# Designs tried in a protein design run: peptides against a protein of PDB entry 4U39. Part 57

Target 1, 302 residues: chain A of PDB entry 4U39
Amino acid sequence: SIKVIGVGGGGNNAVNRMIENEVQGVEYIAVNTDAQALNLSKAEVKMQIGAKLTRGLGAGANPEVGKKAAEESKEQIEEALKGADMVFVTAGMGGGTGTGAAPVIAQIAKDLGALTVGVVTRPFTFEGRKRQLQAAGGISAMKEAVDTLIVIPNDRILEIVDKNTPMLEAFREADNVLRQGVQGISDLIATPGLINLDFADVKTIMSNKGSALMGIGIATGENRAAEAAKKAISSPLLEAAIDGAQGVLMNITGGTNLSLYEVQEAADIVASASDQDVNMIFGSVINENLKDEIVVTVIATG

## One batch from the design tools (peptide; made by RFdiffusion4, then SolubleMPNN)

Design b2_p13_6_s3 (from b2_p13_6, 8 letters changed)
Fold by OpenDDE base, seed 5:
Structure b2_p13_6_s3 (fold): chain B 302 residues (1-302), chain A 13 residues (1-13)
Amino acid sequence: as target 1 above (302 residues)
Amino acid sequence: MKKSILTFEVRRP
């Protein structure tokens, strides 16, 4: 089974966005120290952590409280994650709960033998230096606790949205990018298609790889596959070029009119931008909600 | 929603 666990406010917002977009073949778990915020989750499983420590009042933006809250609730987290083959841990870093609890939850998933993938955001620079420093500590702890950690630099979202985008919409786009990271991988496993990656293929690319970068490209029109692939490998979300990655996971998602030629063209572009010795795997997903759009997601590991 | 996946292992020659 595949489980997605949203940790704290940002992680729970991302999980809500995944549920709203009908990401299939995954089980959703919402975790928070704030009981009121947790009640707003759309997840089937809702877990309040650190009930004794916090009394449901949240972590007060303190990562040490988030950490201790997850440690207090370890057995409950273990029970909720038990039997998962893969666990996505999603969080907005820089806060109390997400920053502190997500590494603990990730370690629990890894200790249970699940392929553990972190999909997390760095805070926007405007959220202040304290959040950036807290996020850096949380990201460091996540790297040790996961097989692969996808880090989304929120400031780079400002390069892919309109300059007049309200702050609230920039946060919604961060939630959407977290959704795309999870869905880009989960669809490759959970959705049956003409050519499937098995879980072992994904595990080979993602197991014990440490940090990963994600690029996303979206295009329409006659050259949509090539344009989407070029946008993905040049995505502002990639803090480095994909040349030098040890592994590349590519998802090519299109509508029912997605051709094998378009899939090959997109794969060739990403392969040409990758190291010659890279272990590249790609999947193609048909999403009936995509009409003329192609979405290319590239995850570079190592 | 019906999704279909096509997976190819690209082995570089």
Scores: peptide ipSAE 0.006, ipTM 0.408, DockQ to the pose 0.531; fails the geometry check
Fold by OpenDDE base, seed 4:
Structure b2_p13_6_s3 (fold): chain B 302 residues (1-302), chain A 13 residues (1-13)
Amino acid sequence: as target 1 above (302 residues)
Amino acid sequence: MKKSILTFEVRRP
């Protein structure tokens, strides 16, 4: 089974966005130290952590409280993650719960033998230096606790959205990018397409790879496959080129009109931008909600 | 689908 665990406010918002977008073939778990915030989760499984420590009042933006809250609730986290083949741990780094608890939860998933993928955000620069410093510590701890860590730099979302985008919408877009990162991988396993991957293929690319970068491209029209692929490999979310990556995981998602030719064209573009010796795997997914859109997701590992 | 809310009842004193 595939489990997605949202940790703290940002992680739970991302999980809500996944549920709202009907991401299939995954089990959703919401984790928080704030009981009121946790009640707003759409997840089927809701877990309050650190009930003794926090009394449901949250972590007070302190990562050490988030960490201790997850440690207090270890047995419950173990039971919730038990039998997962793959676990996505999603969080907004820089806060209390997400920053502190997500590494502990990831380690629990890894110790259970699940392929453990972190999909986390760096805070926006406008959230202040304290959040950036806390996020750096949380990201470092996540890197040790996961098989692959996808880090989304929120400031790069500002390059994708309109300059007049309200702060609240910038956070919603961060939640959407977290959704795309999880869905771009989970759909390769859980959702039928023109080219399916098995879990063993994904495991080969993602096991013990450490940090990963994600690029996303979306396009429509006659050259949509090529345009989406070019946008993915040049995505602002990529802090570096995919050149030099040891592994590349590619998802080509389209509507019911997605052709095998479009899949091949997109794959060839990503392969041409990658090293010759790269271990590249690609899958295709059919999503009826995309209609005429193609979404290319590239995960570069190593 | 049974919503398994692992509501640990915080027994308020």
Scores: peptide ipSAE 0.008, ipTM 0.386, DockQ to the pose 0.016
Fold by OpenDDE base, seed 2:
Structure b2_p13_6_s3 (fold): chain B 302 residues (1-302), chain A 13 residues (1-13)
Amino acid sequence: as target 1 above (302 residues)
Amino acid sequence: MKKSILTFEVRRP
């Protein structure tokens, strides 16, 4: 089974976005120290952590409170994650709950023997230096607790969105990029396809790989596959080029009109941008909601 | 309708 656990406000917003986009074949778990925020989750499983410590009033933007809250609730987290083959831990870093609790939850998942993937955001620079410093500590703790950690730099989202994009829409786009990181992997395993990656292939690429970078490309029109692939490998979300990656996971998602030629064209572009010795796996997903769009997601590990 | 996934392993020799 695949479980997606959203940790704190940003992680739970991302989980809500996944549910709204009908990401299939995964169980959703919402975790928070704030009981009021947790009630707004669309997840079937809702877990309040640190009920004694916080009394449901949240972590006060303190990562140490988030950590202690997860430690208090360890047995409940273990029970909720038990029997998962794969666990996605999603969080916005820089806050109290997400920054402190996500590494503890990830370690619990890993200790249970699940393939544990972190999908986390760095805060925008405008959220201030305190959030950036807290996020750096949380990311460092996540690296030790996961098999693979996808880090999304929120400031790079501002390079993809219009300059006039309202701050609220920039946060919604961060939630959407978190969704794309989870869905780009989960669809490869959980969605029945023409060619399925088995869980063992994904496990080989993602097990004990440390930090990962994600690129996303979206395009329409006659050259949409090539354009989407080129946008993915040159994505502002990639803090480095995909050259030098030990592993690459690629997802090519299109509508019902997605051709095998388009899949091959996109795969060849990503392969040509990768090292010759890279372990590359790619999947193609049909999503009826994309109509004429192709979405290419590239995850570089190593 | 069944969502279809095509997955290719690009093993370069």
Scores: peptide ipSAE 0.008, ipTM 0.442, DockQ to the pose 0.502; fails the geometry check
Fold by OpenDDE base, seed 1:
Structure b2_p13_6_s3 (fold): chain B 302 residues (1-302), chain A 13 residues (1-13)
Amino acid sequence: as target 1 above (302 residues)
Amino acid sequence: MKKSILTFEVRRP
């Protein structure tokens, strides 16, 4: 089974966005120290952590409170994650609960033998230096606790949105990028198709790789596959080129009109931008909600 | 919704 665990406010907003976009074949778990915020989750499973420590009042933006809250609730987290083959841990780094609890939850998933993937955001620079410093500590702790850690730099989202985009919409776009990172992998495993990636292939690319980079490209029209692939490998979300990655996971998602030629063209572009010795796996997904759009997601590991 | 996945493993030789 695949489980997606949203940790704290940002992680739970991302999980809500995944549920609203009907990401299938995954179980959703919402985790928070704030009981009022947790009640607003759309997840089927809702877990309050650190009830004795916090009394449901949240972590007060302190990562040490988030950490201790997850440690207090370890047995409950273990029971909720039991029997998962894969666990996605999603959080906004820089806060109290997400920054402190997500590494503890990730370690619990890894200790249970699940393929553990972190999908996390760095805060925007406008959220202030304190959040950036807390996020750096949380990302370092996540890297040690996961098999693969996808880090989304929120400041790079400002390069792909309009300059007049309200701050609330910039946070919604961060939630959407977290959704795309989880869905880009989960659809490869959980969605039935002509060639399923074996969970073993995904496990080979993602096991014990540490940091990963994610690129996303979306295009329409006659050259949509090539344009989407070029946008993915040149994505502002990539802090570095995919050149030098040890592994590449690619998802090519299109509508019912997605052709084998378009899949091959997109794969060839990503392969040409990757090292010759790269272990590249790619999946194609048909999403009936996509009309003329192709979405290419590239995850570079190692 | 019928999602179909075509996964191609491109193993570079």
Scores: peptide ipSAE 0.005, ipTM 0.417, DockQ to the pose 0.607; fails the geometry check

Design b2_p13_6_s4 (from b2_p13_6, 7 letters changed)
Fold by OpenDDE base, seed 3:
Structure b2_p13_6_s4 (fold): chain B 302 residues (1-302), chain A 13 residues (1-13)
Amino acid sequence: as target 1 above (302 residues)
Amino acid sequence: MKQSILTFEVVKP
């Protein structure tokens, strides 16, 4: 089974966005120290952590409170994650609950023997220096607790959105990029497509790899496959080029009109941009909601 | 690398 656990406000917003986009074949868990915020989750499983410590009033933007809240609730987290083959831990770094609890939850998942993937955001620079410093500590703790950590730099989202984009919409786009990171992997395992990957292939690419970079490309029209692939490998979300990666996971998602030629064309572009010795796996997914769009997701590990 | 194209027949439910 695949479980997605959203931790704190940002993680819970990402989980809500995944549910709204009908991400298939995954179980959703919402975790928070704030009981009122947790009630707004769309997840099937809602877990309040640190009920004694916080009394449901949240972590007060303190990562140490988030950490202690997860430690208090360890047995409940273990029970909720038990029997998962794969666990996605999603959080917005820089807050109290997400920053402090996500590494503890990730370690619990890893200790249970699940393939543990972190998908987290760095806060925008405008959220202030305190959030950036707290996020850096949380990301460092996540690296030690996961098999693979995808870090989304929220400031790079400002390069892909219009200059007039409201701050609230920039946060929604961060939640959407978290969704794309989880869905880009989970669909390869859980969603029937033109080319399915087995869980063993994904496990080979993602086990004990540490940091990963994610690129996303979307295109339409006659050259949509090539354009989407080129956008993915040049994505602002990639903090470095993919040519140094030891492993590449590629998802090519399209509508019912996605051709094997388009899949091959996109795969060849990503392969040509990667090292010759790279362990590359790719899958193809049909999503009827994409109509004429192709979405290419590239995850570079190592 | 041998790309194993595993074509799964989409068993429609």
Scores: peptide ipSAE 0.000, ipTM 0.401, DockQ to the pose 0.049
Fold by OpenDDE base, seed 4:
Structure b2_p13_6_s4 (fold): chain B 302 residues (1-302), chain A 13 residues (1-13)
Amino acid sequence: as target 1 above (302 residues)
Amino acid sequence: MKQSILTFEVVKP
């Protein structure tokens, strides 16, 4: 089974966005120290952590409170994650609950023997230096607790959206990028496509790889596969080029008109941008909601 | 050098 655990406000917003976009084949768990915020989750499983410590009033933007809250609730987290083959831990770094609890939850998932993937955001620069410093500590702790850590630099989302985008919409776009990161991997396993990956292939690429970079490309029209692939490998979400990666996971998602030729064309572009000795795996997914769009997701590890 | 393009079998529905 695949479980997606959203931790704190940002993680729970991402999980809500995943549910709203009907991401299939995954179980959703919402975790928070704020009971009132947790009630707004669309997840089937809702877990309040640190009920004794916080009384459901949240972590007060303190990562140490988030950490202690997860430690207090360890047995409940273990029970909720039990029997998962794969666990996605999603959170916005820089806050109290997400920054402190997500590494603890990730370690619990890893100790249970699940393939543990972190999908987290760095805060926007406008959230202030304190959040950036807290996020750096949380990301470091996540890197030790996961098999693969995808870090989304939120400031790079501002390169993709309009400059006049309200702060609230920038956060919604961060939630959407978190969704795309989880879905880009989960669909390869859980959703039948033109080329299916097994869980063992994904496990081989993602196990004990540390930090990963994610690129996303979307295109339409006659050259949509090539354009989507080129956008993915040049994505602002990539803090570095995909050259030098030891592993590449690629998802090519299209509508019912996705051809094997388009899949091959996109794969060849990503392979040509990667090292010759890269371990590249690719899958293709059919999503009727994309109609004429192709979405290419690239995850570079190593 | 063998690029292991893992060609998965297209399970036709």
Scores: peptide ipSAE 0.005, ipTM 0.417, DockQ to the pose 0.047
Fold by OpenDDE base, seed 5:
Structure b2_p13_6_s4 (fold): chain B 302 residues (1-302), chain A 13 residues (1-13)
Amino acid sequence: as target 1 above (302 residues)
Amino acid sequence: MKQSILTFEVVKP
């Protein structure tokens, strides 16, 4: 089974965005120290952590309170994650609950033998230096606790959005990128496509790889597969070129009109941009909500 | 083994 655990406010917003976009084949768990915020989650499983420590009043933007809240609730977290083959831990870094609890939850998932993938955001520079420093500490702790860590630099979202984009829409876009990072992997396992990957293939690419890089490309029209693949490998989300990666996971998602030729064309472009000795796996997914769009997701590990 | 961190960019449709 695949579980997605949203940790704190940002992680729970991302989980809500995944549910709203009908990400299939995963179980959703919402975790928070704030009981009122947790009640607004759309997840089937809702877990309040640190009930004795916080009394449901949240972590007060303190990562040490988030950490201690997850430690207090360890047995409950273990029970909720039990029997998962794969666990996605999603959080907005820089806050109290997400920054402190996400590494503890990730370690619990890893200790249970699940393939543990962190999908987290760095705060925008405008959120201030304190949030950036807290996020850096939480990201460092996540690296040690996961098999693969995916870090979204929110400032790179500002390079893609219009300069007039409201702050609330920039946060919604960060939640949407967290969704794309989880869905780009989970759909390869949980959603039937033209080329299905098994969990063992994904496990080979993602186990104990540490940090990875993600690129996304979206295109329409006659050359949509090639354009989406080129956008994915040149994505400003890639803090480095994919040519240095030891492993590459690629997802090609299209509508019911996705052809095997388009899948192969996209795969050949990503392979040509990768090292010759790279272990590349690719899958294709059919999403009926995509009309004429192709979405290429590239995850470079190693 | 170098632990890598994935950094994401939002591609708008």
Scores: peptide ipSAE 0.012, ipTM 0.343, DockQ to the pose 0.029; fails the geometry check
Fold by OpenDDE base, seed 2:
Structure b2_p13_6_s4 (fold): chain B 302 residues (1-302), chain A 13 residues (1-13)
Amino acid sequence: as target 1 above (302 residues)
Amino acid sequence: MKQSILTFEVVKP
């Protein structure tokens, strides 16, 4: 089974976005220290952590409270994650609950023998230096606790959105990029396709790889596959080129009109931008909600 | 409706 665990406010917003976009074949778990925020989750499983420590009032933007809250609730987290083959831990770094609890939850998943993937955001620079410093500590702790850690730099989202984009829409786009990171992998395993990656292939690419970068490209029209692939490998979300990556996971998602030629064209572009010795795996997904759009997601590991 | 995934292993020659 695949489990997606949203940790704190940002992680739970991302999980809500995944549920709203009908990301299939995964079990959703919402974790928070704030009981009121947790009630707004669309996840089937809702877990309040640190009920004694916080009394449901949240972590007060303190990562140490988030950590202690997850430690208090360890047995409940173990029970909720038991029997998962893969666990996605999604969170916004820089807050209290997400930053402190996500590494503890990830370690619990890894200790249970699940392939544990972190999908986390760095805060925007405008959220201030305190959040950035807290996020850096949380990311370091996540890197030790996961098999693969996808880090999304929120400031790079500002390069792909309009300069006039309201702050609330920039946060919604961060939640959407978290969704794309989870869905780009989970669909390859959980969604019946023309060619499915087996879980063993994904496990080979993602096990003990440490930090990963994600690029996303979206395009329409006659050259949409090539354009989407080029946008993915040059994505501002890639803090480095995919050159030098030990592994590349690619997802090509299109509508019912997605052709094998378009899949091949996109794969060839990503392969040409990758090292000769890279372990590249790719999948294509048909999403009936996509009309003329192709979405290419590239995850570079190592 | 069944989403179809095509996965190719790029065996580099």
Scores: peptide ipSAE 0.009, ipTM 0.429, DockQ to the pose 0.490; fails the geometry check

Design b2_p13_7_s2 (from b2_p13_7, 8 letters changed)
Fold by OpenDDE base, seed 4:
Structure b2_p13_7_s2 (fold): chain B 302 residues (1-302), chain A 13 residues (1-13)
Amino acid sequence: as target 1 above (302 residues)
Amino acid sequence: AAKRVERLLVKLP
């Protein structure tokens, strides 16, 4: 089974976005120290952590409170994660709960023998230096606790949205990028496509790889496959080129009109941009909601 | 060195 755990405010907003976009084949768990915020989750499983420590009033933007809250609730987290083959831990880093609890939850998932993937955001620069410093500590702790850590630099989302985008919409786009990161992997396993991957293939690419970069490309029209692939490998979300990656996981998602030729064309572009000795796996997914769009997701590991 | 692109072709039913 695949489980997605949203940790704290940003992680729970991402999980809500996943549910709203009907991401299939995954179980959703919402985790928070704030009981009121947790009640707004659309997840089937809702877990309040650190009830004694926080009394449901949240972590006060303190990562040490988030950490201790997850430690207090360890047995509940273990029971919720039991029997998962794969666990996605999603969080907005820089806050109290997400920064402190996500590494603890990830370690619990890993200790249970699940393939543990972190999908987290760095805070926007406008959230202030304190959040950036807290996020750096939380990202370091996540890297030790997971098999693969995808870090989304939120400031790079501002390069793909309008300059007049309200702060609230910038956070919604961060939630959407977190969704795309989880869905880009989960669909390869859970959703039948033209080319399916098994869980063992994904496990081979993602186990003990540390930090990963994610690129996303979307296109329409006659050259949509090539354009989507080119956008993915040049994505602003990539802090570096993918040419130095030891592993590449590629998802090619299209509507019912997605052709094997388009899948091959996109895969060849990503392979050409990758190292010669890269272990590249790719899957294709059919999503009727995309109609004429192709979405290419590239995850570079190593 | 040939890039080992592992294509798992699942037969469409």
Scores: peptide ipSAE 0.008, ipTM 0.472, DockQ to the pose 0.255
Fold by OpenDDE base, seed 1:
Structure b2_p13_7_s2 (fold): chain B 302 residues (1-302), chain A 13 residues (1-13)
Amino acid sequence: as target 1 above (302 residues)
Amino acid sequence: AAKRVERLLVKLP
């Protein structure tokens, strides 16, 4: 089974966005120290952590409170994660609960033998230096606790949105990029009939790889596959080129009109931008909602 | 309506 855990406010907003976009084949768990915020989650499973420590009043933007809250609730987290083959831990880093609890939850998932993937954001520079410093500490702890950590720099989202985009919409786009990171991988496994082979290939690429980079490309029109692939490998979300990556996961998602030629063209572009010795796997996904749009997600590991 | 997700997984050599 695949489990997606949203940790704290940002992680729970991302999980809500995943549910609203009908990401299939995954179980959703919302985790928070704030009981009122947790009640607003759309997740089926809702877990309040650190009830004794926080009394449901949240972590006060302190990562040490978030950490201790997850440690207090360790047995409940273990029970909720039991029997997962894969666990996604999603959080907005820089806050109290997400920054402190996400590494603890990730370590619990890894200790249970699940393939553990972190998908987290760095705060925007405008959120202030304190949040950036807290996020850096939480990201360091996440790297040790996961098999693969995808870090999304929120400031790079400002390069892909309009300059007039309201601050609230920039946060919604951060939630959407977290969704795309989880969905780009989960869609690679959750297809009925091939799960075991696909999961073994994903596990080979993602197991004990540490930091990963994610690129996303979206395009329409006659050259949409090539354009989406080129946008993915040159994505502002990539902090470095995909050249030198030991493994590449590629998802090519299109409508019912997605052709085998378009899939091959997109795969060849990503392969040509990768090392010759790269272990590359790709999946093609048909989503009837995309119509004429192609979405390429690239995850480079190692 | 259950969204029909069809997938083709291809491993590159």
Scores: peptide ipSAE 0.009, ipTM 0.410, DockQ to the pose 0.083
Fold by OpenDDE base, seed 2:
Structure b2_p13_7_s2 (fold): chain B 302 residues (1-302), chain A 13 residues (1-13)
Amino acid sequence: as target 1 above (302 residues)
Amino acid sequence: AAKRVERLLVKLP
């Protein structure tokens, strides 16, 4: 089974976005120290952590409170994660609950023998230096606790959105990028396709790989596949080029008019931008909500 | 209606 655990406010917003976008074949768990925020989760499983420590009032933007809250609730987290083959831990780093609890939850998942993937955001620079420093500590702790850690630099989202984009829309786009990171991988396993990747192929690429980079490309028109692939490998979300990556996960999502030629063209572009000895796995997904759009998601590991 | 997500996974040779 695949479980997605949203940790704190940002992680729960991302999980809500995944549920709203009908991401299939995954079980959703919402974790928070704030009981009121947790009630707004669309997840089937809702877990309040650190009930004694926080009394449901949240972590007060303190990562040490988030950590202790997850430690208090360890047995409950273990029970909720038990029997998962794969666990996605999603969080916005820089806050209290997400930053402190996500590494503890990830370690619990890993100790249970699940393939544990972190999908987390760095805060925007405008959220201030304190959040950036807290996020850096949380990301370091996540890197030790996961098999693969996808880090999304929120400041790079500002390079792909209009300069006049309201702050609230920039956060919604961060939630959407978190969704794309989880869905780009979970789709590869959970959705029946023409070629099913086995979970072992994904495990080979993601197990004990450390940090991963994610690129996203979206395009329309006659050359949409090639354009989307080029945008993905040159995505501002990539903090480095993919040419040194030991493994690449590629997802090509299109409408009902997605052709095999378009899938091949996009795959060839990503392969050509990768190391010759790269272990690449790719999937295509038909999403009927995508009319003329192709979305290429690239996750580079190693 | 279950949205038929048809997936094409191609393994590169």
Scores: peptide ipSAE 0.015, ipTM 0.471, DockQ to the pose 0.084; fails the geometry check
Fold by OpenDDE base, seed 3:
Structure b2_p13_7_s2 (fold): chain B 302 residues (1-302), chain A 13 residues (1-13)
Amino acid sequence: as target 1 above (302 residues)
Amino acid sequence: AAKRVERLLVKLP
């Protein structure tokens, strides 16, 4: 089974966005120290952590409170994660609960023998230096606790959105990029497509890899496959080129009109931008909601 | 070196 755990405010917003986009074949768990915020989750499983420590009043933007809250609730987290083959831990780094609890939850998932993937954001620079420093500590702790850690630099989202984009919409786009990171992997396993991957293929690319980079490309029209692939490998979300990666996981998602030729064309572009010795695995997914769009997701590991 | 793209052709039913 695949479990997605949203940790704290940003993680829970991402999980809500996944549910709203009908990401299939996954179980959703919302975790928070704030009981009022947790009640707004759309997740089937809602877990309040650190009830004794926080009394449901949240972590006060303190990562140490988030950490201790997860430690207090360890047995409850273990029971919720039991029997998962794969666990996604999603959070916005820089806050109290997400920053402190996500590494503890990730370690619990890993200790249970699940393939543990972190999908987290760095805060925007405008959220202030304190959040950036807290995020750096949380990301470091996540890296040690996961098999693969995808870090989304929120400031790079400002390069892909309009300059007039309201601050609230920039946060929604961060939640959407977290969704795309989880869905780009989970769909390869859980959603039938033209080329399916098994869990063993994904596990080979993602086990004990540490940091990963994610690129996303979306295109329409006659050259949509090639354009989406080119956008993915040149994505602002990639903090480095993919040519140094030891492993590449590629998802090619299209509507019912996605052709095998388009899948091949997109795969050849990503393969040509990657190292010759790269272990590349690609899958193709059909999503009826995409109509004429192709979405290429590239995850570079190593 | 032939990048062995192991295409698991899952037959659609």
Scores: peptide ipSAE 0.005, ipTM 0.440, DockQ to the pose 0.213; fails the geometry check

